# Peptides against a protein of PDB entry 3JWR: the designs that were tried, part 106

Target 1, 323 residues: chain A of PDB entry 3JWR
Amino acid sequence: TRELQSLAAAVVPSAQTLKITDFSFSDFELSDLETALCTIRMFTDLNLVQNFQMKHEVLCRWILSVKKNYRKNVAYHNWRHAFNTAQCMFAALKAGKIQNKLTDLEILALLIAALSHDLDHRGVNNSYIQRSEHPLAQLYCHSIMEHHHFDQCLMILNSPGNQILSGLSIEEYKTTLKIIKQAILATDLALYIKRRGEFFELIRKNQFNLEDPHQKELFLAMLMTACDLSAITKPWPIQQRIAELVATEFFDQGDRERKELNIEPTDLMNREKKNKIPSMQVGFIDAICLQLYEALTHVSEDCFPLLDGCRKNRQKWQALAEQ
Target 2, 298 residues: chain A of PDB entry 3JWR as posed
Amino acid sequence: TRELQSLAAAVVPSAQTLKITDFSFSDFELSDLETALCTIRMFTDLNLVQNFQMKHEVLCRWILSVKKNYRKNVAYHNWRHAFNTAQCMFAALKAGKIQNKLTDLEILALLIAALSHDLDHRGVNNSYIQRSEHPLAQLYCHSIMEHHHFDQCLMILNSPGNQILSGLSIEEYKTTLKIIKQAILATDLALYIKRRGEFFELIRKNQFNLEDPHQKELFLAMLMTACDLSAITKPWPIQQRIAELVATEFWEQGDQVGFIDFVCTQLYEALTHVSEDCFPLLDGCRKNRQKWQALAEQ

## One batch from the design tools (peptide)

Design b1_p29_1_s3 (made by RFdiffusion4, then SolubleMPNN; from b1_p29_1, 15 letters changed)
Fold by OpenDDE base, seed 1:
Structure b1_p29_1_s3 (fold): chain B 323 residues (1-323), chain A 29 residues (1-29)
Amino acid sequence: as target 1 above (323 residues)
Amino acid sequence: EAEKKEQEELKEYQEALELLEEQLRKFAE
């Protein structure tokens, strides 16, 4: 395709030029081509292209395939969200120095998972899918959308000309897929709420050990969530704009809940409760975000910009809630 | 045994979902 030819022939700028190592990174001014170039740079600078013998054209095709399988009519859970999740992962690995704590296979899996974790997202949550009796709700008993996202990820990885994992051994391939699945499933906030207590307790007791396979898996799950929620850490102007996208998508779901399911939406998804957004953001930060970024910063102090950004945005939202 | 395991996983997920919903209610007030 013309798009593939353009991407494959383009000079890929440095990570410094693209600012993709910055926790304060914004994609708002980037074209789709530039986001794809950034993605190539992430794979290259993490040594994934070299270590796993990826062909440049295959990587380009895979990136474009992933991008194509995000819906354009979804306000927030689109390619830009996945791209920003992957960028935060890249920044955490590089600037946050998490790279040195992980294997190459884990890094490969996390980057693929970050880019793929919301594939074919429909702009509605698992609760909506379940209550609407969608066919997907019959296939999976829990984490319905996350299983679907993984299925889409696997489909793309196995598609002709998209096989970026063809350089792996059978055992490496199996390991990578296992980690990808676990990482995508970990983006279900229900699973996060269930598991985070164990992680925080290990940190509190100074018993956290990445050499333990179970604790490694737990850490990868927490890291995925930290990247998925990383919009809350961004500089205030970026945070506000992303919050508007999230609110738009949630309100669209709430409108559908009223129309299609004949239910009153929760305040979070109720357009009539727009005035509660600041207080809800404070509550979200306190209940979900702060302790995660505190724990992540304990694992690697170089991740502090995420925690600092989250704290600053809490203050900004609190100030708006008091008006 | 596989069915029993699936039922246990579902029960655990339901408990997790209840915890999430509780957290969501706290900041949606």
Scores: peptide ipSAE 0.360, ipTM 0.849, DockQ to the pose 0.742
Fold by OpenDDE base, seed 2:
Structure b1_p29_1_s3 (fold): chain B 323 residues (1-323), chain A 29 residues (1-29)
Amino acid sequence: as target 1 above (323 residues)
Amino acid sequence: EAEKKEQEELKEYQEALELLEEQLRKFAE
């Protein structure tokens, strides 16, 4: 395609020029081509292209295929969300110095998972999929959308000309796919709520050890969630804009719940409750976000900008809630 | 054994959903 030719021939700017190492990064001013260039730079600077012998054209095609398999009519869970999740992962690995704590296979898996974790998202949550009796609800008993996202990820990875993992041994390939699946499934917030207590307790007791395979898996899951929710850590103007996109998608679901399912939506998805957004954001930060970024900062102090951003945005939302 | 494991995983997931719903109620209030 013309798009592939343009991407493959383009000079990829440095990470410094693209500012993709910054936790404060914004994609708002970037074209789709520039987001793809940023993604190439992430793979290159993490040494993934070199270590796993990726062909440049294959990587370019894979990136474009991933982007194409996000829906354009979804307000928040689109390519830009996946790209921002991956950028936060890159920043956490580089600026947050988490790269030194992980294997190359784990880094490879996390970056692929971050880009792929919401593939073919329909702008509705698992509860809606279940209640609407969607065919996907018959295939999977739990984490319905996350299983579907992984299936889409696997489909793309196995598609002709998209096989970025072809340089791996059979054992490396199996390990990578296992980690990708675990990382994508970990983005189910229900699983986060279940597992976070174990992680926080290990940190509190000073018993956290990345050399333990179970604790490593737990950490990768927490890191994925931290990147997936990283919009809450962004500078206030960026946070506000993303919050509007999230609200738009949730209200669209609520409208469909009324129309298609004949149910009253929850306050979070109720357009009539728009005035509660500031207080709901404060509650979300307190219930879900703060402890995660605190724990992540305990693992790596260089991740402090995520925690600081979250705290600053809590203050801003609280001020709006008091008006 | 596989069916038993799947049932246990489903039960654990249901417990996780209940916890999530509780948290969602707290910040949606």
Scores: peptide ipSAE 0.349, ipTM 0.847, DockQ to the pose 0.772
Fold by OpenDDE base, seed 4:
Structure b1_p29_1_s3 (fold): chain B 323 residues (1-323), chain A 29 residues (1-29)
Amino acid sequence: as target 1 above (323 residues)
Amino acid sequence: EAEKKEQEELKEYQEALELLEEQLRKFAE
């Protein structure tokens, strides 16, 4: 209640002051309160508060509830990751001018999804959850964690005093939830790998059309992935620090795999192979990231900073791999 | 029909997972 009172009473700085429109944004120096203030600003500047008649206190409570439902003992997949994903979404919408290509409901859904997409993440991937015979693996046959994240999102949205969607019609509410679910599920990289070919082909052939409902859905999925992976686009000092957090979490999983599952971890999750991080980062950029940011830049040229950042970091990682 | 749909979704996901694993192997080498 004290935290809520403090947040609700606080003056929310401008997006310019908070630099949340910048693709180069870093949260490292921000307090938890400041991250919440940034989040309020995102909702406000996207006109979501006004258009959907959100009560300020309800929005504040919802933000704090979302933040509370991320685990603090997880190195990377915590509130800060979700916040950075949402910030990248905001920057892509504003600075990247994608806002003009989407409906207000789609924007609302994407922002909620970005903030919620890793709720209650345990610092382990779907493979670990499955192999450990975790109760969640009994509920879902695929995309186990992403389904759980959505369930947590829905739980919060329906919790007393957190109902930021109460101003929506029944139809708008259903549409928004559908998009949120699709967006959260799209953060499963397996689904990204499956679907990206269609997206890239449409772009390559100049057949991409956001007026097509299927292509719209595809684009929203690609945009979610682009924001989820956006750490790879950040200025080098930020990229390095985030890469360390990712490595820490992966190594923690690898250690647990050895201890709890009696398996040898993959190189990516093997603490003993930390010297391969630079080369793996280059490979990750080439295999997963570059084409996505290229395609996104073709949809909106103002997203170029993401592509440029990714390319620059590839060069930096390559230089380290050669040492 | 629901079971059939679920099996189809599972099959599609397995294919996606295989593709992901292939990509992961490429940069983990």
Scores: peptide ipSAE 0.376, ipTM 0.855, DockQ to the pose 0.760
Fold by OpenDDE base, seed 5:
Structure b1_p29_1_s3 (fold): chain B 323 residues (1-323), chain A 29 residues (1-29)
Amino acid sequence: as target 1 above (323 residues)
Amino acid sequence: EAEKKEQEELKEYQEALELLEEQLRKFAE
């Protein structure tokens, strides 16, 4: 395609030029081409291209395929969300120095997972999918959308000309897919809520050990969630804009819940309760976000900008809630 | 054994969902 030719022929700027090592990164000013270039740079600077012998054209095609399999009519859970999740992962690996704690296969899996974790997202949560009796709800008993996202990821990875993992041994391939699946499934917030207590307790007791396979898996799950939620850590102007996108998508779901399911939406998804957004954001930060970024910062102190950003945004939302 | 494992996983997930819903209600209030 013309898009592939343009991407494959383009000079890929440095990570410094693209600012993709910054936790404060914003994609708002970037074109789709530039987001793809950033993605190439992430793979390159993590040594994934070299270590796994990725062909440049294949990587370009894969990135474009991933981007194409996000819906454009979804306000938040689109390519830009996946891209920002991957960028946060890259920043956490590089600037946050988590790269030194992980294997190359784990890094490969996490980056693929971050880019793929919301593939074909429909702008509705698992509860809506279940209540609407969608065909996907018949295929999977839990984490319906996350299983679908993984299926889409696998489909792309196995598509002709998109096989970025062709340089891996059979064992490496299997390991990578296992980690990708676990990482995508970990983005189900229900699973996060279930598992985070174990992680926080290990950190609190100073018993956290990445050499333990179970603890490694737990850490990768927490890291994925930290990147997935990283919008809450962004500079305030960026945070506000992203919060508006999230609210738009939630309100769209709420409107559909009324029309299609004949139910009253929760306050979070109720357009008429827009005035509660600031207080809900404070509650979200307290209930979901703060402890995660505290624990992550304990694993790597260089991740502090995520925690600091989260704290600053809590203060900003609290100030709005008091008005 | 596979069915039993799946039922246990489903039960655990339901408990996780309930916990999530509780957390979501807390900050929506």
Scores: peptide ipSAE 0.362, ipTM 0.850, DockQ to the pose 0.801

Design b1_p29_1_s4 (made by RFdiffusion4, then SolubleMPNN; from b1_p29_1, 17 letters changed)
Fold by OpenDDE base, seed 2:
Structure b1_p29_1_s4 (fold): chain B 323 residues (1-323), chain A 29 residues (1-29)
Amino acid sequence: as target 1 above (323 residues)
Amino acid sequence: SAAAEEERLLKEYQEAVEELEKAAREFEA
């Protein structure tokens, strides 16, 4: 395609030029082509292209395939969300120095998972899918959408000309897919809530050990969530804009819940309850985000900008809630 | 009061977390 030719022939700027190592990164001014270039740079600077012998054209095609399999009519859970999740992962690995704590296969899996974790997202949550009696709800009892996202990820990875993992041994391939699956499934907030207590306790007791396979898996799950939620850590103007996108998508779901399911939406998804957004954001930060970024910062102090950003945004949302 | 509204919202979010925890427990059964 013309898009593939353009991407494959383009000079890929440095990570410094692209600012993709910054926790304060914003994609708002980037074209789709530039987001693809950033993604190539992430793979290159993490040594994934070299270590796993990725062909440049295949990587380009894969990136474009992933991007294409996000819906354009979804306000938040689109390619830009996936791209920002991957960028936060890259920043956490590089600037946050988490790269030094992980294997190359884990890094490969996390980057693929971050880019793929919301593939074909429909702008509705698992509860909606279940209540609407969607065919996917018959296939999976829990984490319905996350299972679907992984299935889409696997489909793309196995598509002709998209096989970025072709340079891996059979064992490396199996390991990578296992980690990808676990990482995508970990983006279900229900699973996060279930597992986070163990992680926080290990950190609190200073018993956290990445050499333990179970704790490693737990950490990768927490890291995925931290990247997935990283919009809450962004500079306030960026945070506000992303919060508007999230609210738009939630209100669209609420509108569909009324129309299609004849149910009253929750306040979070109720367009008539816009005035509650600031206070709901404070609640979200306190209940979900703060402890996670605190714990992540304990694992790597260089991740402090995420925690600091989250705290600053809490203050901003609190100030709005008091108005 | 602003404090009462904050408490209500914290409670609503705690309830949402509890629902997520309930869903997570239903995963274990």
Scores: peptide ipSAE 0.023, ipTM 0.639, DockQ to the pose 0.033; fails the geometry check
Fold by OpenDDE base, seed 5:
Structure b1_p29_1_s4 (fold): chain B 323 residues (1-323), chain A 29 residues (1-29)
Amino acid sequence: as target 1 above (323 residues)
Amino acid sequence: SAAAEEERLLKEYQEAVEELEKAAREFEA
């Protein structure tokens, strides 16, 4: 395609030029081509291209395939969300110095997972999928969408000309896919809620050890969630804009719940409750976000900008809730 | 069973969302 030719021939700017190492990064002003260039740079600077002998054209095609398999009519869970998740992962690995704590296969898996974790998202949550008796709800009992996202990821990875993992041994390939699956499934907030207590306890007791395979898996899951939720850590103007996108998608779901399912939506999904957004954001930060970024900062102090951003945005949302 | 574990996870998520909604209402009070 013309898009592939343009991407494959383009000079890829440095991570510094693209600012993709910054936790404060925003994609709002970037073209789709520029987001693809950023993605190439992430793979290159993490040594994934060299270490796993990726062909440049294959990587370019894969990135474009991933991007194409996000829906454009979804307000928030689109390519830009996946791209921002991957960028936060990259920043956490580089600026947050988590790269040195992980294997190359784990890094490879996390980056692929971050980019792929919401593939073919429909702008509705698992509860809606279940209540609507969607065919996917018949295939999977839990984490319905996350299983679907992984299936889409696997489909792309195995598609002709998209096989970025062709340089891996059979064992490396199997390991990578296992980690990708676990990482994508970890983005189900229900699983996060279930598992986070173990992680926080290990941190609190100073017993956290990445040499333990179970704790490693747990950490990768928490890191994925931290990147997936990273919009809450962004500078206030960016946070506000993203919160509006999230609210738009949630309200669209609520409207569909009324129309298609004849149910009253929760306040989170209810357009009539838009005035509660500030207080709901405070609640979300307190219940879900703060402890995660505190724990992550304990593992690597260089991740502090995520925690600091989350705290600052809590203050901003609280101030709006009091007005 | 996988189904029972799923139901539990879904319930935990729903409870968490309800807690968030409750917290949100407390700020209006």
Scores: peptide ipSAE 0.027, ipTM 0.642, DockQ to the pose 0.315; fails the geometry check
Fold by OpenDDE base, seed 3:
Structure b1_p29_1_s4 (fold): chain B 323 residues (1-323), chain A 29 residues (1-29)
Amino acid sequence: as target 1 above (323 residues)
Amino acid sequence: SAAAEEERLLKEYQEAVEELEKAAREFEA
């Protein structure tokens, strides 16, 4: 395609030029081509292209395929969300110095997972999928959409000309897919809530050890969530704009719940409760986000900008809630 | 209040976890 030719022929700017090592990064001013260039740079600077012998054209095609398999009519859970998740992962690995704590396969898996974790997202949560009796709800008992996202990820990875993992041994491939699956499934916030207590307890007791395979898996899950939720850490103007996109998508779901399911939506998804957004954001930060970024900062102090950003945005949302 | 919304949100996620745990048990059975 013309798009592939343009991407494959383009000079990829440095990570410094693209500012993709910054936790404060914003994609708002970037074209789709520039987001793809950023993604290439992430793979290159993490040594994934070299270590796993990726062909440049195949990587370009894969990135474009992933981007294409996000829906454009979804307000938040689209390519830009996946891209920002991956950028936060890259920043956490580089600026946050987590790269030194992980294997190349884990890094590969996390980056693929971050880009792929919401593939073909429909702008509705698992509860809606279940209550609407969607065919996917018959295939999976829990984390319905996350299983679907992984299936889409696997489909793309195995598609002709998109096989970025072709340089891996069969064992490396299996390991990578396992980690990708676990990482995508970890983005189900229900699973985060289930598992986070163990992680926080290990940190609190100073017993956290990445050499333990179970603790490693737990950490990768927490890191995925930290990147997935990283919009809450962004500079206030960015955070506010993203919160509007999230609210738009949630309200769209709430409207569908009323119309299609005859269900009154929760306050979070109720358009009539828009004035509650600031207080709900404070609640979300306190209940979900703060402890995670605190714990992550305990694992690597260089991740502090995520925690600091989260705290600053809490203050901003609290000020709005008091108006 | 922000605290009430926090509690509500936490409860919603806890309920989701309980549903996930239920589904997991049903799958393992």
Scores: peptide ipSAE 0.022, ipTM 0.612, DockQ to the pose 0.179
Fold by OpenDDE base, seed 4:
Formats: C-alpha cells, sequence, structure tokens
Structure b1_p29_1_s4 (fold): chain B 323 residues (1-323), chain A 29 residues (1-29)
C-alpha cells in the first residue's frame, strides 16, 4: 500500500526528538504516520529489531495492521489509546529503568501486548457484552473482550507479511505468546483488583523478588495496568481532554444500554450525570490508581512522575468536585 | 464469570463513589 511504502521509506526520528521517553508525552499533535514512526522507534531503541532480527518492512506492515484493526468510531479505546499505552510502557522501561529488570522476551511481549491489548474494541465493557448476550460472551466466561483482543493479536502476528516473531526459536515464540496473552488478560480491571492485594503485600513486606517466576508474572500484570491507566497521570490539560474522550465513550455505552437493553445506566455511563465526573475521577484515583503507582514507584523510584501526575490530577479533580 | 466480577467491581466502585458523595452532601447539610 502507499501507506506502507511511505512508512518504510521514512526516516525514523530519535526518541529524544519524538519525546517518547517522557511520561508527559501527548499524541494529540501527531499524525497517524508519526505514531507509526514513534512505534518503530520504540522497537528499535529497546533493541527488539536487532535482537529478534525483525525485517523493517515486516515491522512496518505489522504496525499498520495493528492500527487498522482498531475502530475509528470508538471515542477512547482506539489506536491512540493503544499507542499511548505502548508509549507509557516505553517510558517506564527507559526513563523508569524497568528495562534493566526484564528479559528481552518480556520486553518484546509487553510492547506487542500494549499495542494490541484493545484490538477491535467496540467501545463497551465486558458487562455490556455479557448483558447483550453477544456471541463473544458465549465463548468466554471471564475477561471476554481481553480474550478477543488476544485472538486478534494472534491473527495479525500470523498474517502473511506481518510475522515480526519469525526470528524467534520455537521456545522463544511460545514464551512470548504466553506473556502476551497474560499481559492482555491483565488489562481486565477485574483481574487487577483480584491480584493487586498480593502485589501490594509483597511490596509492603519488602518481600518482592523479580527472580520468582510467579512474582515476575504478577509484576508484568501490574505494569500493564499501570500503562493502560496512564492517562490519569498526564499533565492536567492532557488529562482533561482524555477524560472527555472516556466520558464520551461511556455515555455512548449508557445510551446504548437504554435503547438496546432497556436499562438505566450507572452514573459513570449516564450522560445526565456529567456533573459527577470530577467526584467519580477522585474515587477512581483513590480506589484504583494511587496504590498501583505507589507500588510501582517502590519497584523503581524513576517511575515517580506517574505517581506525582496521578496525585496532581486528584487535586485538580477534587477542586472541580467542590465547585 | 469475570464479566460478573467486573460488573461487581464497577458496582462497588460506583457504590463507593455514591457513599462518598452522600457523605459529602450530608456534611454540607
Amino acid sequence: as target 1 above (323 residues)
Amino acid sequence: SAAAEEERLLKEYQEAVEELEKAAREFEA
């Protein structure tokens, strides 16, 4: 395609020029081509292209295929969300110095998972999928959408000309797919809430050890969630704009719940309760986000900007809730 | 099911927010 030719022939700017190592990064001013260039830079600077012998054209095609399999009519859970999740992962690995704690296979898997974790998202949560009796709800008992996202990820990875993992041994390939699956499934917030207590307890007791395979898996899950939720850590003007996209998508779901399911939506998804957004954001930060970024900062102090951003945004939302 | 668990967690989150909002309103009253 013309798009592939343009991407493959383009000079890829440095990570410094693209500012993709910054936790304060924003994609708002970037074209789709520039987001693809940023993604190439992430793979290159993490040594994934060299270590796993990726062909440049194959990587370009894979990135464009992933981007193509996000829906354009979804307000938040689109390519830009996946791209921002991957950028936060890259920043956490580089600026947060988590790269030094992980294997190359784990890094490869996390980056692929971050880009792929919401593939073909429909702008509705698992509860809606279940209540609407969607065909996907018949295939999976839990984490319905996350299973679908992984299936889409696997489909793309195995598509002709998209095989970025062709340089791996059979054992490396199996390991990578296992980690990708676990990482995508970990983005189910229900699984996060189920598992976070174990992680926080290990941190609190100073018993956290990445050499333990179970604790490593747990950490990768927590890191994925931290990147997936990273919009809450962004500078306030960016946070507000992203919160509007999230609210738009949630209100669209609420409107569908009324029309299609004949149910009254929850406050979070109720367009008529827009005035509750600030207080709900405070509640979300307190219940879900703060402890995660605190724990992540305990693992690597260089991740503090995520915690600091979350705290600052809590203050801003609280001030709006008092108005 | 995990969907039921997500729904439960979302409900718990919403209830927690509602309780906080209720407490705030009761304090202003």
Scores: peptide ipSAE 0.024, ipTM 0.605, DockQ to the pose 0.085

